# Ledger of designs, part 186: peptides against a protein of PDB entry 4HTP

Target 1, 231 residues: chain A of PDB entry 4HTP
Amino acid sequence: SQTVASHVPFADLCSTLERIQKSKGRAEKIRHFREFLDSWRKFHDALHKNHKDVTDSFYPAMRLILPQLERERMAYGIKETMLAKLYIELLNLPRDGKDALKLLNYRTPTGTHGDAGDFAMIAYFVLKPRCLQKGSLTIQQVNDLLDSIASNNSAKRKDLIKKSLLQLITQSSALEQKWLIRMIIKDLKLGVSQQTIFSVFHNDAAELHNVTTDLEKVCRQLHDPSVGLSD

## One batch from the design tools (peptide; made by RFdiffusion4, then SolubleMPNN)

Design b2_p26_2_s2 (from b2_p26_2, 14 letters changed)
Fold by OpenDDE base, seed 2:
Structure b2_p26_2_s2 (fold): chain B 231 residues (1-231), chain A 26 residues (1-26)
Amino acid sequence: as target 1 above (231 residues)
Amino acid sequence: SAEEEEEELKAFLEELREEIEESEEE
């Protein structure tokens, strides 16, 4: 079945997240998220105009925006050190070179950029001159690859984990990889709370999530912002 | 086979490295 996530480029989500992160004020951060959400809902209505009972929702995007609330997908088993080693191998970086050392020692303050402890930002600067300018993945494809990683981690299939990671990396821009890393590590650093994200999505979203702890159920039941839990 | 998949992955990584090297020379 056709889903909104199968049509929305992952780049569009990443661009929205980047705008949110760069915005100084809470109101501007909220505006960027709302614009993405409204566009998603509009596309959903157009895509499903002739279908009454669809299970499609904002869930594919929401689970990437709030990755700490993920309960369906098992643990990735991926840490910054693993990603660092993967990038060194993939990009053929000299192990004693400046960029390899930046990735491996991401927690150590190096210079004036203030990116110490933010692996995704360090990776971004290493990737920017080396990666594709435009990615090709949809939100659906990103979720499928992340599902594969989690499943293969559970099955202890390290080679298949590496394969799926390589597909993600090779089909993504430096900016997309920055956000993908943050999704995997489950720290987006958006500067907005979970409560703020839920409040923009739907007035009842925080309450329903507190009761169910099911992000998919929240997205499905509260798909229409005008229809409450009591309706 | 798992060996074929590993060889395909190695070949892909080699191609990607070549593309990266070419992009660094531009």
Scores: peptide ipSAE 0.015, ipTM 0.422, DockQ to the pose 0.021
Fold by OpenDDE base, seed 4:
Formats: C-alpha cells, structure tokens, sequence
Structure b2_p26_2_s2 (fold): chain B 231 residues (1-231), chain A 26 residues (1-26)
C-alpha cells in the first residue's frame, strides 16, 4: 500500500530539522515542526481519500524525529568511530590528512567553528564538498535501510550493515547525512523537548505514550488532531 | 535558507496533494 513516507523526500525532513535547530525561539521551532506535520496530514488525507482503515501515519517521520523512543528497530551497533572509519575509506581520505583526523578526533577542539564533540557537524563539513547536492531517498527508503542495518546488526552480518550504510551515504547530500548520523546516534539536538514534540502532534500524545511506550500506536491512534483518546 | 527549504517542502507536498486529487476526479 502507498504511504506518505514513500512520497516525502528525506531531504524535506532534513530541511525542516535544520530549520528547527537554527531557530532560536521555542515558538519558531514549534512553527517549523507544525508546518511539516500539517503538510504531512494534508497529504495523507489526499493520498488515502478513497481508502478507509489505513495503517499509514506520521510514524515513519516521528521515529526519525524522536529516535530515542524507537522500540521496533533494534540497536544499530553504529558509533561515531565506525562512521569515521567508513567515511575515510569511502571518501579515500588520507589517513594522516586533516579531514580524516577531524573525523577520528571529533571530540578534540581543533578548529574555529566550535563544532567539537558534534560528530555530525564535523562530518557535514567533510562531506559538503564531496557529496551530492540533493539526495534521492524518501523517508520510507531511509527507514527501510535503517531497518536493514538493525536487523543485520542483530544477525552479526557486518558486510550487510556496510552495504546498507553505503546505500544511505551514496544517495544522500551532506546535510541529509548530518541528520542521518544524528538519527543513528539518537541525538538530534533540536533544542525542543520530547514533550513539546508530542504536544504539537496531539494533545493526548504524551499521555498515550506514557502508557503504551509505543510510538507507532501514538501516531496511529492520534493521527487526527481533533479526535482524542476518549473518543 | 531554512525558510526556503520549508516553503519548498510545503510546496512539494501541496503539489503532490493536488496531483492526487486531480487524478481522482478523472
């Protein structure tokens, strides 16, 4: 069945996240998230106009926005050091070169940008001159690849993990990879709380999540902002 | 800019919505 996530470019989510991160005020951050969510819901209504009882929801996006609440997908087994080594290999960076050292020593303050300790930002600057300007992946495709990574990590299939990572990397812009890294590491640094995200999504979302701990159920049951838990 | 990218996303989703609606009316 068709899903909203199969149509929405991953780039669009990343752009929204970038806007949220760059916004200083809580109100602006909320606005950017709300606008993305509203557009998603409108597209959902159009896509599913002739179909009742669809299981499609905001879940594919929400699980990327709140990756710390992921319960369906097991651990990726990916850390910054693994990604650093992968990028060095993939980009054929000199091992003793400035960029390779930045990736490996991302915690050490080396530069003027104040990005010390933020691996995703360091990676972004290394990737920007070397990667595609625009990615080709949808949100669904990103989730499929992340599912593959988690499954293969559980199965200890390192080569297949690498394959899926390479597919993500080679089909993503530097900006998309910045956010993808943050999703994998489970730290988006948006500057908004989980509770704020839930409150914008639906008034009952925080309560339902507290009871169920199931982000998919929250997204499905509270898809319509006008329909509450008691309805 | 962040604002341009949000507008682009909105425009994209709106265009797709319109295309779907038009295809259902035909």
Amino acid sequence: as target 1 above (231 residues)
Amino acid sequence: SAEEEEEELKAFLEELREEIEESEEE
Scores: peptide ipSAE 0.016, ipTM 0.343, DockQ to the pose 0.095; fails the geometry check
Fold by OpenDDE base, seed 1:
Structure b2_p26_2_s2 (fold): chain B 231 residues (1-231), chain A 26 residues (1-26)
Amino acid sequence: as target 1 above (231 residues)
Amino acid sequence: SAEEEEEELKAFLEELREEIEESEEE
């Protein structure tokens, strides 16, 4: 079935998240999120103009923006140390080299950018000179690959996990990988609360999520910002 | 087989490495 997520580049989401993170004021952070959401809703209306009963919603994006609330996808089984080792192998970094040591010792202050403890930022600077400038993945494709990782982790198929990770990495820019890492680790560091994200999405979103704990239901039932829970 | 999957993964990693190296030369 055609979904908005199958048409929206993952790069567009990452660019929005980057703008939100870099914005100092709450109002500006909210504006960037609202602009992305409004564009998504407009595209949804255009895509589904002739089909009123669709299950398509903002859920594919919302589950990446609020990855700590994921309940459908099982655990990835991926930690920073695993990603560090993967990047060292993929990028053929000398194990005793500066960049490999930065990835492995990401918690230790290196004095360069003040990014100690943020593995995604350390990875970004290692990847930036080595990756393509533009990724090719859609939001749907990213979610499909993440689903594959979670499924294969449950099945203990380590090689297939690595394969799916490689597909994500090879088709993503350094900026997209920074955000992908944060999605996998479940810490986006946006500087906005979950409550703020829900409030911008729909006035009743926080309440419905508190009751159901189901992001997909929240996104489907509250797709129209003008239609409340009681309607 | 698990061995074939490992070899396919190695081949993919090598291809990725070559693409990265080519992108660094541009």
Scores: peptide ipSAE 0.019, ipTM 0.454, DockQ to the pose 0.021
Fold by OpenDDE base, seed 3:
Structure b2_p26_2_s2 (fold): chain B 231 residues (1-231), chain A 26 residues (1-26)
Amino acid sequence: as target 1 above (231 residues)
Amino acid sequence: SAEEEEEELKAFLEELREEIEESEEE
């Protein structure tokens, strides 16, 4: 069955997240998130117009926006050091070169960019001049690849983890990879709280999540912003 | 096939490396 996530480019989510991060005011951050969410809901209504009983919801996007609340997918087993080594290998970076050292020593302030400790930003600057390919992944494909990584981590299949990571990297722009890294590390640095994200999604979302701790259930039950928990 | 997808991925990675190397020589 077709889902909204199978049609929405991952690039669209990343562009929204980038706009949210760059916005200084809470109101502007909320506006960007609301615009994406409203577009998603409109597409859902159009896609499922003839189907009353669908399980499709905002969940595929929400689990990427709030990755710290993920409970369905097991641990990735991926750290910044592993990603650094992968990028050095993939991009054929000299191990003693400035870019390799930036990736490996991402916590050390290099004095030039206020990005000390943000591995995703350091990776972005390394990738930006080198990554010419436009991203082609949908939100569903990104989630499928992340599911593969988590499953293969549990199974201790390091080669298959690398394969899925390479597919994510090679089919993503530098900007998309920055956000993908933040999703894997579970720190988006959006400058908005979880409570704000829930409040924009649905007035009862925070309450339902506090009771159920099930992000998919929250997205499914509160899909319609006009229908509350008490209705 | 899974093998064809892996070969296409390798070819793509090789093209990307060549483009990166060309951009660093300019």
Scores: peptide ipSAE 0.005, ipTM 0.341, DockQ to the pose 0.025

Design b2_p26_2_s3 (from b2_p26_2, 19 letters changed)
Fold by OpenDDE base, seed 2:
Structure b2_p26_2_s3 (fold): chain B 231 residues (1-231), chain A 26 residues (1-26)
Amino acid sequence: as target 1 above (231 residues)
Amino acid sequence: SAAAEQAALDAFLAALRAERAAAAAA
């Protein structure tokens, strides 16, 4: 079945997240998220205009925006050190070189950008001159690959984890990888609270999530912003 | 520059919105 997520580039989400992060005020951050969400809903309505009973929802995007609330897929088993080693290998970085050391020692304030402790930002600067300018993955494809990683982590198949990570990396821009890393580590640093995200999504979203702890259920049941839980 | 990057991102998002709108109309 066709889903909105299969048509939305991952780059679109990442660009939205980048705008949110760079925005100074809460209102501006909310505006950027709302614009993305509204666009999603409009596309959903168009895509499913002839189908009233669909299971498609904002969930594929929401689970990437609020990765700490993920309950469907298990832990990735991926840490910054693993990613650092992977990038060093993939990019063929000299182990004693500046960029390799930046990745491995990401917590040490060695850079001029004040990005100490933010592995994703360090990775971004290393990747920017070395990777493709435009990614090719959709949100659905990203989720599929992340599902694979989680599943293979559970099965202790490290080789397959690496394979899926390589697929993600090789098909993503530096900006997309920055956000992908933050999604995997489960810290987006958007500057807006979970409550704010839920409030923008639907007035009843926070309440429903507090009760169910099921992000997919929240997205499905509250897909229409004009229809409440008691409706 | 930061401004140039932001402009590029804005343009990109605008294009994507237009594409989705076109796809929805088709």
Scores: peptide ipSAE 0.028, ipTM 0.499, DockQ to the pose 0.043
Fold by OpenDDE base, seed 3:
Structure b2_p26_2_s3 (fold): chain B 231 residues (1-231), chain A 26 residues (1-26)
Amino acid sequence: as target 1 above (231 residues)
Amino acid sequence: SAAAEQAALDAFLAALRAERAAAAAA
């Protein structure tokens, strides 16, 4: 069966996240998230109009927006240093060159952008002039690849981890890769709290998550914003 | 420019929303 996530480009989520991050006020941040969520729910209703008992939900997106709450997928085993080395290799960057050093020494204050300590932003600026391809991945495909990475990490198959990472990278724009990195590292820096995200999603979301710690159950049980836990 | 990039992203998102809305209306 088809899912909403199979029809939503990863670029759409990344654009929303970028808007949220760039917004200064809480209200504006909430608006951008709500618009994406509402669009998702509307598409869900259209896609599943003839099917009442579906397990499809906002979960594929929510687990990328709140990656620190991921419990289904095992650890990726990926750190900034690994990604730095991968990009240096993939982009054929001179190891003693400026861009390679930026990636490897991302914690060191440098430049005018104030990106010290934010590996994803540093990577973005390195990638931007080099990654010209249009992103083509859906949210479902991104999650499938992330699942593969986690599974192969558990199986100690580094070669297959690299394969999946390369697929993610080569099918993503620089902006999408910035957000993908943040999802993998589990720090989106949106400037809006987890509680706020839950509250916008559903009034009972935070409570249900506190009890179950199951993000998929939260998304599925509280798919309808008008139906509460007590209903 | 950053502004041009944001405009492109906004346009892309708007187009996707329009497509989904059209699908919902069909």
Scores: peptide ipSAE 0.025, ipTM 0.536, DockQ to the pose 0.047
Fold by OpenDDE base, seed 1:
Structure b2_p26_2_s3 (fold): chain B 231 residues (1-231), chain A 26 residues (1-26)
Amino acid sequence: as target 1 above (231 residues)
Amino acid sequence: SAAAEQAALDAFLAALRAERAAAAAA
């Protein structure tokens, strides 16, 4: 069966997240999220027009937007230091070079951008001149690869984790990788709260999540913004 | 149908692109 996530480019989600992050006001941040969500719902309705009982929902995107609420997928076991070393290897960066040192010492203010402490931003600037301008992954494919990473982490198969990470990296733009890193580390730095995201998604979303702690269930049951829990 | 799905996707992407363009112009 087809899903919305299997059609939506990961780049589109990342572009939306980028717009949200760059927006200064809460209202503008909300607008960008709402527009993405509304477009998703519209596509869902069209895709599943002839199928009433589908399990497809916004969940594949929501679990990337709120990665701290992930309960289905086990821990990745990935930290900034691991990613730094991976990038140094992949990009063949000199270990004593400027870019390698930026990645390894991302907490130290060495650059002019004021990105100290934000590994994803440091990585972005290192990657921007070196990687693809446009990625090729869908949201579904990203989730599949992340599932693989989590499973292999649980099984302590580090080599296979690296393999999946390389697939993600080599098929993603610098911007996509910035957000992918933040999803893995589980800190998007959007400037909007979890509560705000839920409130925009559905008026009853926060309540249902508080009771169930099941993000997928929240997305499925509250897919229609006009149908509440009491309906 | 595949055609309907493609049309829906195109509409989705177009909406996102339009929003991006509007934001850049503001």
Scores: peptide ipSAE 0.079, ipTM 0.639, DockQ to the pose 0.460; fails the geometry check
Fold by OpenDDE base, seed 4:
Structure b2_p26_2_s3 (fold): chain B 231 residues (1-231), chain A 26 residues (1-26)
Amino acid sequence: as target 1 above (231 residues)
Amino acid sequence: SAAAEQAALDAFLAALRAERAAAAAA
């Protein structure tokens, strides 16, 4: 079935997240999120203009923006160390080289950027000069791959986990990978609270989520910002 | 498809190698 997520590049979400992160004020952060959300809703209306009862919603994006609230997808089983080793292998980095050591010892301050403890940022700078400029994944595809990773982690199929990770990596820019890593680790560092995200999405979103703890239900039931829970 | 995925991977790896080579030559 047609979904908005199948048409929205993952790069667009990442660019939005980057703008939010770089914005200093709450209002500016909200603006960037709202613009993305409004565009999504507009696209949804256009895509589904002839269909009344669709299950499509903002959920595919929301679950990436608020990955700590993910309840459908099980644990990835991926840690920074695993990613570090994967990147070292994939990028053919010398094990004793500067970049490999940065990835492996990401908690230790080694540079002037103040990226200590933020694996995603360290990875970004390693990837930036080595990675493709443009990614090709949609939000739908990213979620499909993440679903695969979680499923295969549950099944203890490490080979298939690696396969899906490689697919993610090889089809993503350095910037997209930075955010992908943060989604996997479940720490986006946006500088905006969960409550703010919900408030921008829908006035009743925080309440509904508090009761149901079901992010998809929140996104579906409160897809229309003008229609409340009591309606 | 598996073939498409492999092709994408190969292309990516080739690009990485080329970029590294170019960087080393600069």
Scores: peptide ipSAE 0.013, ipTM 0.379, DockQ to the pose 0.027

Design b2_p26_2_s4 (from b2_p26_2, 16 letters changed)
Fold by OpenDDE base, seed 1:
Structure b2_p26_2_s4 (fold): chain B 231 residues (1-231), chain A 26 residues (1-26)
Amino acid sequence: as target 1 above (231 residues)
Amino acid sequence: SAEEEQERLEKFLQQLLEEIREAEAK
C-alpha cells in the first residue's frame, strides 16, 4: 500500500532525532520534532489528496520514536553483546583490538568520549570511519526489517535474524545505526518526555494512549491535530 | 543447506560493505 513511510528516508528521521538530542532547551527539542511532524502531515495530504479514507498515519515513525510503547511487534531478543559480536565479525575487527574491546566492554569507561554505558554511542564512533555517509533505507523498509527480526526471534530462527540485521547495517550510515540500535534497545535518550512527544502530536494523544495503549490507534484517530477525540 | 545459504549471504554483505568503505576512502 502507498504510505508516507515508504517515501521518507530513515536518514531524515535520524537527523531529526540527532538535532533533538543535541538541543539543550526543551523549546528547541520540541521545534525539531514539530518540524518533522508537520512535514510528514503535509506530505500525507499531498500523497492522499484524492483518497479520504486511508489508514496511513504517523504510526511508522511514532513507533520508532517511542519504541518502549511498542505492542504490535514482539520482542527482538537482541542485546548489546550480540550486536557487539556481530559488528566485530562484520567489520573484521581484531578480537583483541581496541575497537572490539570497546564494543564488548561498552560499560567500562575508556576516557575517549565519556560514553561509557551507552552502547549506541560506542558503536557510532567505531562505525563512523567505516560506514557509508548516507543510508538508503526508508522508514517503511526499516520497520519491515524490524518486523522480520521480531517474527524470526519468536520462531527461534537466529540465522534469519542475523540476515535482517546485516541488511539494516549494510544500508545505513553510522548515525543511522546509532539511532537504530537505540530503537532496538528501546532507549533513545532524547531528553524529552513521552508526554511532551504526545502533546506535540495531538492534545488528546496522551489520554487516548492511556486508555488504549495502542500507538497505531492514537496516530490514526488523532491524525488531524484540529479534530479531537469527542469530534 | 539453509546454513550454507545464510553463510554465503553473510559473506556477500560483508564484501559489499567493504567495497563501499573502499570507494569512500578515495
Scores: peptide ipSAE 0.011, ipTM 0.366, DockQ to the pose 0.023
Fold by OpenDDE base, seed 3:
Structure b2_p26_2_s4 (fold): chain B 231 residues (1-231), chain A 26 residues (1-26)
Amino acid sequence: as target 1 above (231 residues)
Amino acid sequence: SAEEEQERLEKFLQQLLEEIREAEAK
């Protein structure tokens, strides 16, 4: 079955997130999120024009934007140190080289760089000269791969975890990988609160989430911004 | 046809995405 997430490039979500992060004002951050959301809803309406009973919603994107609220997937079992080692191996970085050391010692300030402690940003700079300019993954494909990682972590299949990670990495730009890392670590550093994201999505979203703790239910029930919980 | 409709939807999506990019560039 066709979903909006199967059509939307992961790159477009990442570009939106990048714009949100770079924006200083709350209003500007909200604008970028709203534009993405509105486009998603418009495409949804077009895609499902002849289908009244669909389960498709903003959930595939929302769970990547608010990864700390994920309840469907189990733990990834992935930390910064694992990713550092993977990148060193994949990129064939010298172990004693500057880039490998940056990844391994990402918490140690190297001069006046404001990136200390942000592994995703450090990874971005290492990846930028080495990776594809454009990725090829859709939001659905990213979620499928993340599902695979979580499932294989639960099953203790490390080789399959690595396979899925490699697929994510090799099909993503440096910018997309920066955001993917942040999604896995569950810290996007957007500069907007969870409550703000919910409020932009739907006026009743925060309330429904507080009661249900089910992000998919929130996205499905409150898909239409004009239809409230009491309607 | 179903293929033609799919193509129309893909073009529509592409236009929406381009509009987002253009809005962000201003």
Scores: peptide ipSAE 0.020, ipTM 0.435, DockQ to the pose 0.887; fails the geometry check
Fold by OpenDDE base, seed 2:
Structure b2_p26_2_s4 (fold): chain B 231 residues (1-231), chain A 26 residues (1-26)
Amino acid sequence: as target 1 above (231 residues)
Amino acid sequence: SAEEEQERLEKFLQQLLEEIREAEAK
């Protein structure tokens, strides 16, 4: 189906998230998110200019930005240790080597980087010299693969889980993988609250989510920032 | 067929894995 998410590179979302994380002030963080959202809405309007009733919304992006609020997709069953082992295998890292040990012992402070306990950052530095420079996945494709992982986890199909993970990893840059890991682990470390994200998205978003606990409904019902719940 | 698509995907993934390994070796 024709959706905004099928056209937006996952790299664009990751770049936005990176900008948000690097920004020191709340106002600057908000600006970066707003710019991405505005671009999304503009693209939506252009894409659907001749269609009145579309179900397409910001939901595909929102569920990646606020992964802790995911209710549609089942649990991935993926932890840092599993990812570490997968990377060691995928990158053919010596198990007793420096990089493998960094991944396995990500909680232990090593060196001056101060990334202890942040697996995604550890992975980023290991991946940066090794991974593709450019990713090829759209937001839609990322969500499809994540859906596959969750579904196969529920079905206890470990091999298929690995297959989908490999596809995600091999088609993503180091930066994209950093953020993908954080999405899977459900901790983006953006430095902005859920309330802030909702407030930027729509004035009524926090309230509607509090009542429905349904991100998709929030994104669909409040797609237009100028149209409130009472309208 | 579904099998052909699976084979194509596997080949594609293998190629990508090799590219990553080659990049690591540089």
Scores: peptide ipSAE 0.008, ipTM 0.378, DockQ to the pose 0.028
Fold by OpenDDE base, seed 4:
Formats: structure tokens, sequence, C-alpha cells
Structure b2_p26_2_s4 (fold): chain B 231 residues (1-231), chain A 26 residues (1-26)
């Protein structure tokens, strides 16, 4: 069945996240999230106009926005050091070169940008001049690849993990990879709380999540902002 | 810019919505 996530480019989510991160005020951050969410809901209504009882929801996006609440996927088993090594290999960076060292020593303040400790930002600057292709992945495709990574990590299939990572990397822009890294590491640095995200999504979202701890259920049951838990 | 990307997203979704509506109207 068709899903909203199968149509929405991952780049669009990343752009929204970038806006949220760059916004200084809480109100502005909320506005950017709300605009994305509203557009998603409108598209959902149109896409499923003639279909009742669909399971499609905001969940595919929400699980990327709140990756720390992921309960469906098992652990990725991916850390910054692994990604650093992968990028060095993939980009054929000299091991003793500046960029390789930046990736490996991302915690050490070395640059003028003040990005020490933020691996995703360091990776972004390394990737930006080297990316030849625009991102082509949808949100669904990103989730499928992440599912594959988690599954293969559980199965201890390192080769398949690498394959899926390479697919993500080779089909993503530098900006998309920045956010993808943050999703994998489960730290988006948006400057807005989980509670705020839930409150914008639905008034009852925080309560339902507290009870169920199931992000998908929250997204499905509270898909319509006008329909509450008591309804 | 972030603003341009948001506009792009909105236009993209709006276009898809219109395509769906047109398909349903036929």
Amino acid sequence: as target 1 above (231 residues)
Amino acid sequence: SAEEEQERLEKFLQQLLEEIREAEAK
C-alpha cells in the first residue's frame, strides 16, 4: 500500500530539521515543525481519501525526529568511530590527512567552526565538497535501510550493514548525511524537547506515549489532531 | 536556504495533492 513516507523526499525532512536547528526561538522552531506536520497530514488525507482503516501515519517521520524513542528497531551497533573509518575508506581520504584526522578526532577542538564533539557537523564539512549527487531517497527508503542495518546488526552480519550504509551514503547529500548520522547516533540537537514535539503533534500524545511507550501507536491513534483519546 | 527548502517541500506536497485530486476527479 502507498504511504506518505514513500513520496516524501528525505531531503525535505532534513531541510525542516535544519530550519528547526537554526531557529533561535522556541516559537520559530515549533512553526517549522508544525508546517511540515500539517503538510504531511494534508498529503495523507489526499492520498488515502478513498481508503479507510489505513495504518499509514506520521510514524515514519516521527521515529526519525525522535530516534531515542525507537522501540521497533534494535540497536544499529554504529558509532562515530565506525562511521569515520567508513568515510575515510569510501572517500579515499589519506589516513594522515587533515580530513581523516578531523573525523577520527572529532572530539578534539581543531577547527575554527567550533564544531568540536559534533561528529555530524565535522562529517558534513568533509562531505560537502565531495558529494557529486543530490539525495534521492524517500523517508520510507531511509527507514527501510535503517531497518536493514538494525536487523543485520542483530544477526552479526557486518558485511550487510556496510552495504546498507553505503547505499544510504551514496544516495544522500552532505546535509542529508549530517542528519542521518544524528538519527543513527540518536542526537538531533534540535533545541526543542520531546514534550514540545509531542504537544505540537497532538495534545494527548505525551500522555499516550507515557502509557504505551509505543511511538507508532501514538502516531496512529492520534493522527487526527481533532480527535482525542477519549473520543 | 532553509526557507527555500521549506517552500520546496510545500510546493512538492501541494503538487502531489493536486495530482491525486485530478486523478480522482476523472
Scores: peptide ipSAE 0.021, ipTM 0.461, DockQ to the pose 0.095; fails the geometry check

